Peptides against a protein of PDB entry 4PN1. Designs and how they scored, part 213

Target 1, 261 residues: chain A of PDB entry 4PN1
Amino acid sequence: KIEMNFLNKPIVPDTTKVISNFLTHYLITEPVEHVEIEAKLGTLIDLETQNRFEFPVMNETILNPEFNLRTRFESDMTASEHKYLNEFLNQAFRDSQKPGRLPFAYKHTKQVDLFYETEDNSRDKIRVSKNQSDNQVLACVKKRRVADLFLYCPNDAFDIRISISDELPVSMPSGNQQPSLTRLKDRVGYVHQEIKIDLTKTTQNDPVYDTTERHELEVEFGNIADLRDRAQKAKDGMEAPLFRRVQLFMDNVRILRREHS

## One batch from the design tools (peptide; made by RFdiffusion4, then SolubleMPNN)

Design b1_p29_5_s1 (from b1_p29_5, 11 letters changed)
Fold by OpenDDE base, seed 5:
Structure b1_p29_5_s1 (fold): chain B 261 residues (1-261), chain A 29 residues (1-29)
Amino acid sequence: as target 1 above (261 residues)
Amino acid sequence: MSQQLLDYANLILKYSGDEEEAQKYREKA
């Protein structure tokens, strides 16, 4: 018989604990009502060099938000990287359809996001999402960024930003209001065990500036109610369910951030 | 799952043009 360790008990990685605590804060302690929790692949940029930040660590490291490291996060990637990830996820999808596996779900969506200024001149814009094919309104929300947690990943192709957002459903803007910004989104979504993985190509036409295209990969908790329940249990002293879910999420993120052409 | 497989089949066609591969997923749908 083989044991896991000298206690014969599972050990929780410190990263899992830190992230779990971060999530618990915004799920339970100061609960965000319409919370979205996602990780985006990208690059931590050193504001001084405008290159990828070089932190004196050798592995995945959660950056302490109390320290101003003079960095910005760029969630964009190259078209080739995005294509590679798409091919990778397509293969993972195919493999998951085999007997004995839990299958991926797949969804392809093309939508237009219209951004409107708020009456109170808030920094938060109202986003109206419409289906490109029939112009059906899919959502109307005011998204507020609540908190970010950055992971520096020196050994991987990408760094990670975990974001807590509040997606408040709001009424449609008045018919006389013009959008301040319009974005086309082509999104390929993969769902496995309620973890959503989205590859998104965003096209923005600016009348003054050239058309810009962005390629993003995001990993999202697909079952917030379950996650909130797990977080509550963690506050009540039973941390294992939360740790397991966070571990699953992070393992998926780790797989993806290592993949590059 | 049927619609998901159909959507994936369409994706295969769109990006690879491989009708044979796409058909495999349509048949599973």
Scores: peptide ipSAE 0.018, ipTM 0.463, DockQ to the pose 0.011
Fold by OpenDDE base, seed 2:
Structure b1_p29_5_s1 (fold): chain B 261 residues (1-261), chain A 29 residues (1-29)
Amino acid sequence: as target 1 above (261 residues)
Amino acid sequence: MSQQLLDYANLILKYSGDEEEAQKYREKA
């Protein structure tokens, strides 16, 4: 007879515990009211070399946020990488429609984001999001980045930034105010088990800066209420539900960051 | 090093318009 280990029970990976604790802090301990939790694929860049950072580790590693590692995170990827991931996700979508599987949902959206300065000269800009087809307002928010957790992934095509953000709903800016920044978003979204996977092509027009184009892939927790409930249970001593959800999220991230052309 | 941080701050502004994040790097620079 073979057992899993000398306790004959599953062991939670340390990565799962660390991420779970990080999320619990901003869900329960110091709760962010309108929290968004997403992971972006990208590259940790060494500020000294301007190349991908080379940490002395051999596998996926959560970087300690208390240390200044002299890195920046670039969430951009090449158009070819983005296309490959889109094709990969399309195939995954098709496969999930087969009997016995849980199906993906698919959505394609074209959005324009208009950024406005606040009257109180706060550093946070107001973002008005509109549908490109009919100019209907989708959202008006102030988004504040609360915390980041970085994963260095030396064996994969991409590193990961997990971000905690506060998306505070706010009133529309005055009609006489001009946007300081305009961002066009072409987004293909896939949803599986309430985990959102978005491929986004972003075109940004700035009055001061040249037009920029970016290709991004993000993975987001689609059910924050459920996640918060799981985090509360974890604080109360029942950690398994939270660990399972975090593991699901991270497994999806791991699948995606391994895929490259 | 200082110039690199300033350059990155400018990149942040260029790509995201995030002045707060850019300012963090300016202050380090």
Scores: peptide ipSAE 0.000, ipTM 0.251, DockQ to the pose 0.027
Fold by OpenDDE base, seed 1:
Structure b1_p29_5_s1 (fold): chain B 261 residues (1-261), chain A 29 residues (1-29)
Amino acid sequence: as target 1 above (261 residues)
Amino acid sequence: MSQQLLDYANLILKYSGDEEEAQKYREKA
């Protein structure tokens, strides 16, 4: 007879617990009203060397936000890496349509984001998103970054930033107001078990610099109400549902960050 | 779901030219 361990019970990875506690704080303890929770693939850059940071660890590690490591996070990848991930996800989509599997949902969107300054000159801008084909307004929001959690992944192609944001719906800017910034977004979205995976190509025109293109991959919790319910249960002593959802989220992130051209 | 499968079928056709593969998704839609 074989048992899992000396308790013969499942054990939760420490990473799952740390992330679960982080999420619980902003879902329950100090709740963000219009919360968005996403992980982005990118690179932790050492500000001194301008290269990828070299931390003295050998595996996936959550960095303590209380320590200044003199790093920045670049949420970008090469066009080749982005293309590879797109093909990988396309194959995963196809495979999920087979009998006995849970299928992916798929959506392709092209939008323009217009950023406007606020009357009080606050740091947070108003973003108006429109469909590129017909200029239909998709959203008008003010997004505030609340918190970040960084994962250093020395064995993988990418590091991870998990971000908590507050995305507040707001009124449209006045018709005479001009946008301070315009971005074009080409986004391919995949959804599996309410986890959203987006590949985005962003084009931005700068008055001083030439047009720049960015390639991003993000993983997002698609059902915040369910996640908040799980977090509340965790605060009440039942942690398993939250741990399972966080584990699912992180396993998807781990799959993606290992893929490269 | 139906529209999503159609959109993906169109994507397959656009980037691969594989009509047979695209048709599989149209039929599932």
Scores: peptide ipSAE 0.018, ipTM 0.437, DockQ to the pose 0.010
Fold by OpenDDE base, seed 4:
Structure b1_p29_5_s1 (fold): chain B 261 residues (1-261), chain A 29 residues (1-29)
Amino acid sequence: as target 1 above (261 residues)
Amino acid sequence: MSQQLLDYANLILKYSGDEEEAQKYREKA
């Protein structure tokens, strides 16, 4: 007979606790009403060297947001990396359809995002998302980035940014307003246990700059209401449900950030 | 540059329906 440890109880990794607390703050303590919580794969870039940030740690490390590390986060990858991840997820999807597994759901969406300036010239733009095929409005939101948590992952292909955003539904811009920016998005979405994994190819045409293409992978909590409930329970002293959900989320992120072509 | 501006103009027209704004970019092209 073996036991997990000398208490014979599960122990929660510190990373899970830190992230859980971070989420709880914006779910419960200072609640964001229309919260989106996502992790993006990318690279922490040292602004001085323009290379990947080097921190004196040997494993996944949550960076303290109170410190200015003179970094930027590049939420991009190569086309080959993106393709590899797509193939990887496709295989995972297929495998999950087998008896005894929980299946992935799959969705492919091509949309256009139109960005409009607000009357108050706020930094927050109104985004109108439309389906490319039928021009149906999918969403009209004012998205505000509320907070970021960065994970430096020296052993993996990618670093991670966990972002808290407020996606406030707003009325459509007046017919007289012109979009300041237009983005085409080709998104392949995978959902497993209410965790959303999106591979997105974004094409942006800028009248001043050359067309830019980005390849992004994001992991999102697909059930915010459930997450909020778990966070509330955590505040009330029952932390296990939240920890489990955060661990599930992070394990999926960890799987993905290790994959590369 | 010219083709990009034209493509952008077409995109504006397609998704916003704003011919005037699209025309601005066509003229720059």
Scores: peptide ipSAE 0.000, ipTM 0.226, DockQ to the pose 0.010; fails the geometry check

Design b1_p29_5_s2 (from b1_p29_5, 12 letters changed)
Fold by OpenDDE base, seed 3:
Structure b1_p29_5_s2 (fold): chain B 261 residues (1-261), chain A 29 residues (1-29)
Amino acid sequence: as target 1 above (261 residues)
Amino acid sequence: NSQILLDYARLILKYSGDEELAQEYIDKA
């Protein structure tokens, strides 16, 4: 007879615990009301060298946010990498439609984001998202970045930024107000077990900065209510449901960050 | 110095689109 360890009980990876605690803080302890929780694939860049940051670790590690590492996170990837990931996810989608599997959902959207200045000239801009085809308003929000958690992944193609954001629904800007920024988004979305995976091509024309095109991959918790419930249970001493959900999320992220063209 | 921080902010905007992070560097400049 074989046992998994000397307690014969499952053990939770430390990474899962750290991330779970991070999420619990912003779900329960200091709750963000309209919380968005996503992971972006990208590269931690050393601001001094402008190359990928080098940390003296040999595997996936969460960077301590209390340390000023003088880094930036580049969420952009090459078009070829983006295409490869798209093909990879398309295949995963197809495979998931087979009997005995849980199927992906798929959605392709094209939207335009219009950013407006607030009356008080606050840092947070109002974002109006519209469907490109019929100009229907999809959302009008004020988004605030609350916190970031960075994972340095020396063995993988990408590093990871997990972000906590607050997306506050707000009223539409006045009709005479012009947007300060316009962003076009072409997004292919995959959903599996309420985890959202989005491949997005973004075109942004900034009047001050040159036009930028970005290719991004995001992984998002698709059921915040469930996640919040799990986090509450964790605070109450039942951590397993939260750990399982975070583990699922991170495993999906880990699969994706290892892929490249 | 301030110019370096501004350069960092520009790079952040260009490669990450993180406006808030960029603004932090601008504010520090």
Scores: peptide ipSAE 0.018, ipTM 0.312, DockQ to the pose 0.026; fails the geometry check
Fold by OpenDDE base, seed 5:
Structure b1_p29_5_s2 (fold): chain B 261 residues (1-261), chain A 29 residues (1-29)
Amino acid sequence: as target 1 above (261 residues)
Amino acid sequence: NSQILLDYARLILKYSGDEELAQEYIDKA
């Protein structure tokens, strides 16, 4: 008989613990009411070289936010990389439809995001999202970035930013207000075990600047209520459910960040 | 879910242009 280890009990990776604690803080300790928790694939850029930063580590590591590492995170990839990931996820979707598997769900959304300035310039912009096909309002929110956690992944194609955001539903801007910014989003979404994986192509038209296009991949916790419950249990001394959920999330992220054309 | 299959077919058409594969999913939907 083979055992997992000398205790014959599963162990939790340190990364899982750190992330779990990070999430617990914003789920329970200082709770964000309308929390969105997502990981984006991208690149940690050295501000001095404008290239991908090279940290003195050999594997996935969470950067300590207490240190100014003189980096920025670019949540973008090439069209080719984005296409590759789309093909990869399409295959994963197909495979998941087979008997004995848990199936992916799929959704394709084309939307327009309209950003409005608030009366208080210090406040976050209001985002109105509309469906491109029928102009129906999908959401009207004020999104506030609460916290970020960065993972440097030297062995993978992408680094990771885990973000905590507060997406507060708000009333529609007055009809007299004009949007300060308009973005077109073409999003293909895959959902597996309540983990959302979105490939998004964003087009921004600026009257002064040329049209810019961004390609993003994000992984999001699809069931915040469940996650919050798990976090509460963790605070109460039962950490396993939270760790399992975070591990699932991170495994999906790890799969994706390893893929490249 | 027929709608999922149809959406997937549309995705295939958009990104690969594989009409045969797309049709397969449409036929399943």
Scores: peptide ipSAE 0.000, ipTM 0.225, DockQ to the pose 0.011; fails the geometry check
Fold by OpenDDE base, seed 1:
Structure b1_p29_5_s2 (fold): chain B 261 residues (1-261), chain A 29 residues (1-29)
Amino acid sequence: as target 1 above (261 residues)
Amino acid sequence: NSQILLDYARLILKYSGDEELAQEYIDKA
């Protein structure tokens, strides 16, 4: 007979605990009303060298937000990496349709985001999202970044930014108002066990700068109500449900950040 | 130094779309 450990009980990785506490703060302690929680793949860049940051650690490490490490995060990848991840996820989708598996859901969308200035001239712009094919309005929101948690991943192709955002639905801007920025998005979305995985190609035209293109991969909690319930239970002393959900989320992120050609 | 600030402004626009922040760097260039 074998046992898991000398207590014969499951043990929770420290990373899971730290992230769970971070999420609990913005779900329960200081709750964000219209919260969005996502992880983006990208690169931590050293502002001094403009190269990938080199920290004296040998594995996945959550960076302490209290320290100014003089870094920025680029939520971007090469077209080749993005293509590879798309093919990888397509295969995962196909495999999940087999008997005995939980299936992925799939959605492909092309939208245009129009950004408008607010009346109070705040930094947070109003975003109107429209379907590119028929110009139907999909959403009108004001998004505010609340907090970030960065994971340095020296052994993988990408670092990770976990972001807490407040996405507030707002009324449409005046019909006479012109957008300050227009962004085209081509997005393929995968959902498995209420975890959303999106691959997005973003094209932006600027009158001062040439057209820019970004390739992004993001992983999002698809059921915030359930997550908030789990976080509340954790505050009440039952942590296991929250830890399990965060572990699932992070395992999906870990799979993706390791995949590249 | 000016070119570095302009390049950074370009990156801000590319990755965040924050025109106000980008303009601040342009003004400093």
Scores: peptide ipSAE 0.011, ipTM 0.296, DockQ to the pose 0.020
Fold by OpenDDE base, seed 4:
Formats: sequence, C-alpha cells, structure tokens
Structure b1_p29_5_s2 (fold): chain B 261 residues (1-261), chain A 29 residues (1-29)
Amino acid sequence: as target 1 above (261 residues)
Amino acid sequence: NSQILLDYARLILKYSGDEELAQEYIDKA
C-alpha cells in the first residue's frame, strides 16, 4: 500500500493558495459584481532590455503586484505558435469525444468589437460586440481591468497574466456616437469542465499605427457563480472546493503554456 | 528613462488605445 505522504492527506500547492486568495478577494472581500477572470498567455518583457524578463527563479513564480518590476506583459504570440495551439486543442477536442472522456464543447465565432468613449471621458470604454455575419449584437459592456496577477514561467514558452475584470452590461451608445476603435475577432473557443479556452485572432485598424494582427490564447473561468460560491465557502473555512477548481484552472493553463511550435 | 516611458506610451496606444494612461507616461517622460 502506498500513501501520498506521511499524513496521507492532500497537500495544496502554495501557488494554488496564493491564486485562490487573490480570486477570493475580488469575488468576496471586495466583490466585483460582473467579474470576469481569465488567464492570458504571453511574455513578461523587461522594459529596459526589451527582452523577456529575467528573474532569479527557476520555476513558475507569482510576482508580487505591489512591486514595480519595470515590466510589461505582451499578450501575444506568433502565428505559428497560435496555429500550433489550435491544432493541439483540436486534437484534445477530438480525443475528448471518445468514450469514457468528458467532451469538449467547441464554438467558432467571428465578431466585430466597436469601442465607444464614455460620456465622462473615463478610461473605460464601452464595447459593443456584434457577429460579423449577421450584425447581431452579442454584448454591450463597459470592461474595466481591476487587477492583474503575473506568473513568471521561466521553463515554459509563455508567461501568464491572470486578470480580474469588471464587465458591466451597459446600454447601447447613442446613435450619433461613432466608435473610436474597431476590432475584428476570429475566436475559436473550447470548453471543458466549465473552463473556457479561447484562441483569438484580432485585427485592428489604428488611425495612428499600422494595422496589427494579434494572436491570443486565454483561459477563463466559465462558471463565475460556482466559483463565487466556492470562494465564499473558502472564506467560511471550507477551502477544498475552491482549491480544486483553481488547481484545475491552473493545470489547464500549465498544459497550454508548455506547448509551442 | 524618458525614451522607455515614451515607448511604453506608444505601446499602450497601439494595443489598448488607452489615451489617458498613455498620456500619464508621456507626462512622466
């Protein structure tokens, strides 16, 4: 007989605890009402060197948000990396359809995002999302980035940004308003156990800058109500359900950030 | 480093369009 340790009890990784606490803060302590929680793959760039940030650690490390490390996070990847991840996820999707597995759900969307300035000229813009094919309104929201948690991953192809956002549903802009920015999004989405994985190609025409294409991969908690419930239970002393969900989320992120062409 | 701040401001504009945030960095440059 084999036991998992000398107590024969599960041990929660410190990373899981830190992330769980971070999430709990914005779910329960200072609750964001319309919260979106996602992790994006990208690169921590040292502003001074313009190279990938180099920190004296040898494994996945959550960076303390209280410290300015003179970094920026680039939530982008090459087309080849994006293609590889798409193929990887397609294979994972196919494999999950086999008997005995929990299947992925798949959705492909092409949308246009129209950004509008707010009346108060606040930093937050109103985003109207429409289907490219039929111009149906998918969403009208005011999204505000509330907090970020960065994971430096020296052994993997990508670093990670976990973001807390407030995605407030708002009324459509007045008919006389013109969008300040337009983005075309080609998004393929995979959902497994209520964790959403999205590969997005974004094309943006900027009046000042050249047209840019961005390739992003994001992992999102698909069931915020459940997550909030788990976080509340954690605050009440029952942490296991939250830890399990965060562990699942992070394991999916870890799988993806290791993959590259 | 003023150049770094300006470069970052440009990146902010390029990727987010957040003019207010970009201006903050420009002002610091």
Scores: peptide ipSAE 0.011, ipTM 0.336, DockQ to the pose 0.024

Design b1_p29_5_s3 (from b1_p29_5, 11 letters changed)
Fold by OpenDDE base, seed 2:
Structure b1_p29_5_s3 (fold): chain B 261 residues (1-261), chain A 29 residues (1-29)
Amino acid sequence: as target 1 above (261 residues)
Amino acid sequence: SSQQLLDYANLILKYSGDEEEAQEYIDKA
């Protein structure tokens, strides 16, 4: 007879625990009311070299947020990388429709985001999102970045930024206000087991800067209420449900960051 | 360097338009 270990119990990776604790803090301890939790694929750039940072580690590593490592995170990728990921996810979608699998859901959306200054001149801008086809308002929010957790992934194509954001619903800006920034978003979205995976092409029109284009991939927790419930249970001593959900999320991220053209 | 931080702040503004995030790097420069 063979056992898993000397306790014959499942072992939770330390990475899972660290991320779970990070999430629990902003879900339960200091709760963000309208929380968004997402991971973006990108690159940790060394500010000195302007190249991908090189840490003295050999595998996926969570960076300590208490240290200023003189890095920046670039969530952009090449068009070819983005295309490859799209093809990869399309195949995953098709495979998931087969008997015995849990199916993906798929959605393609085109929207415009208009950013407005707040009346109090706060640095937080109001974002109005509209559908490009009929100009219907999809959302009007004030988004604030609350916290970031960075994962350095030396063996993979991308590093990871996990972000906690607060998306506060707000009233529409006055009709006389002009947007300070406009973003066109072409988004292909996949959902599997309430985990959202979005490929987004963004075109940004800025009155000060030239038009810019970005290609991004993000993975988001699609059921925050469930996640919050799991986090509460974890605080109450039952950690397994939270760990399982975080593991699922991170495994999806790990699959994606390994794929590139 | 301070200049590198400022350059990055400008990149943030250019790509994301996130003035708050950019300001964090400006403050560190």
Scores: peptide ipSAE 0.018, ipTM 0.510, DockQ to the pose 0.027; fails the geometry check
Fold by OpenDDE base, seed 5:
Structure b1_p29_5_s3 (fold): chain B 261 residues (1-261), chain A 29 residues (1-29)
Amino acid sequence: as target 1 above (261 residues)
Amino acid sequence: SSQQLLDYANLILKYSGDEEEAQEYIDKA
């Protein structure tokens, strides 16, 4: 007979606990009303060297936000890496359609994001998202970054930033206002078990600088209501449901950050 | 394989309705 451990009970990784607590804070303790929770693949860059930072750890490590680590996070990858991940996810999508599996959903969207300055000159801009095909307004929000949690992943191709954002729905800017910035987004979205995975190519035209293209991969909790309920239960002493959901999320992130051509 | 590409195109159509994306796979088949 085989048992899981000497208690014969599941054990939760410390990473899961830390992230769960982080999420609980912004879901329950100081709740963000229109919360978006996503992980982006990227690179923790040493501000001094402008290269990937080397922390004195040997595995996935959540960085303590209380410390100034003299790093920045670049949520970008090469076109080649992005293409590889796209192919990887396409294969995963196909495989998930087989009998006995939970299927991926797939969506390809092309949108334009128009950014407007706010009347109060706040740092937060209003983002109007439109469908490129018909110019239909998809969303008008003021997005505020609330908190970040960084994971250094020395053994993987990418580091991770988990971000808490507040996406406040707002009224459309005045017709007399011109956008300060325009971004084109080509997004391929995959959803599996209410975890959303997006591959996004972002094109930005700068009148001074040449057109820049960014390649991003993000993983998002697709069911915030469920997550909030789980977080509430955790706050009330039942942590298992939250841990399970966070574990699922992180496992998906871990799969993706390990993939490289 | 060509058949796999076609199958995938059909899946795209089924789940996203994105005809353009599906056509790209069809063209590659």
Scores: peptide ipSAE 0.000, ipTM 0.243, DockQ to the pose 0.011
Fold by OpenDDE base, seed 4:
Structure b1_p29_5_s3 (fold): chain B 261 residues (1-261), chain A 29 residues (1-29)
Amino acid sequence: as target 1 above (261 residues)
Amino acid sequence: SSQQLLDYANLILKYSGDEEEAQEYIDKA
């Protein structure tokens, strides 16, 4: 017989606890009403060197947000990396359809995001998302970035930004307003156990900046209500459900950030 | 440098459109 440890009880990694606490804060303590919680794959860039950030650690490390490390996060990857991940996820999808597995759900969407300035000149723009095929409005939101948690992952292809955002539904902009920015999004979405994995090719047209193309991968909690419930339970002293959910989320992130062409 | 910070702010605006994040760099410039 084998036991887990000398207590024969599960142990929670510190990373899981830290992230769980981070989430609990914005789910329960200072609750964001229309919260979106996602992890993006990318690269922490050292502003001084313009290279990938180097920190004196040897493994996945949550950076303390209280410390300004003079970094920026680039949530982008090469087309080749993006393609590889797409193929990887396609295979994972196929494998999950086999008997005895929990299947992925798959969705391919093409949308256009139109960004509008707010009347109060707030930093937050209004985003109107429309389906490219029929021009139906999918969403009209004011998205506010509430908090970020950065994970430096020296052994993997990508670093991670976990973001808390508030996506406040708002009224459509006035018909006389012109968008300040447009984004075309080609998104392939995979959902497994209510964790959403999205590969997105974004083409951005800006009147001031040149057209840019980005390749992004994001992992999102697909069931915020459940997550909030778990966070509340954690706050009430029952942490296991939250830890398990965060662990699942992070394991998926870890799988993905290790995969590259 | 201030110029670097401004450059990064511009990059943020260019790629993400995140004005809040950009403003952080602008404020530091």
Scores: peptide ipSAE 0.022, ipTM 0.518, DockQ to the pose 0.027; fails the geometry check
Fold by OpenDDE base, seed 1:
Structure b1_p29_5_s3 (fold): chain B 261 residues (1-261), chain A 29 residues (1-29)
Amino acid sequence: as target 1 above (261 residues)
Amino acid sequence: SSQQLLDYANLILKYSGDEEEAQEYIDKA
């Protein structure tokens, strides 16, 4: 007979605990009302070298936000990398449709985001999102970045930023107000076990800057209510459900960040 | 350097238009 370990109980990776605690804080302790929780693939850049960040660790490591490491995060990838990930996810989608598997859901969306200055001239902009096909308004919000957690991944193609955001619904800007920024978003979305994986091509038209294009991959918790419930249970002493959900989320992230063309 | 941080802030504005993120680097400059 073989046991799992000398306690014969599951053990939780330290990364899972740290992330779980981070999420619990903004779900329960200081709850964000309209919370969005996502991980983006990208690159940690060392501001001193302008190259990918180097730290004396050999595997996935959560960076301590209390230390100023003089880094920036670039949530972008090459078109080639993005294409590869799209093909990879398409294959995963197909494989998941086979008997005995849990299937992916798939959705392709195109929207335009218009950014407007606020009345108080705060740095937070109002975002009006419209469907590209019929120009119908989908949302009008102010998105506030609440917190970030960065993972340095020296053995993988990408580093990770986990972000907590608050999307506050607000009133539409005045009709004569001009947008300061316009973004076209072409998004391919995959959902598996309530984890959302989005590949997004963003074309940005700015009155001041040249047109730019970005390629992003994000992984998002698709069921915040369930996650909040799990976090509450964790606060009450039952941590396993939260740990399992975070582990699932991170395993999906880990799969994706290893992929490259 | 301060100039480097400002350059990064400008890049952020150019590519993302995220003023909040850009301001973080401006504040560090």
Scores: peptide ipSAE 0.018, ipTM 0.514, DockQ to the pose 0.026; fails the geometry check

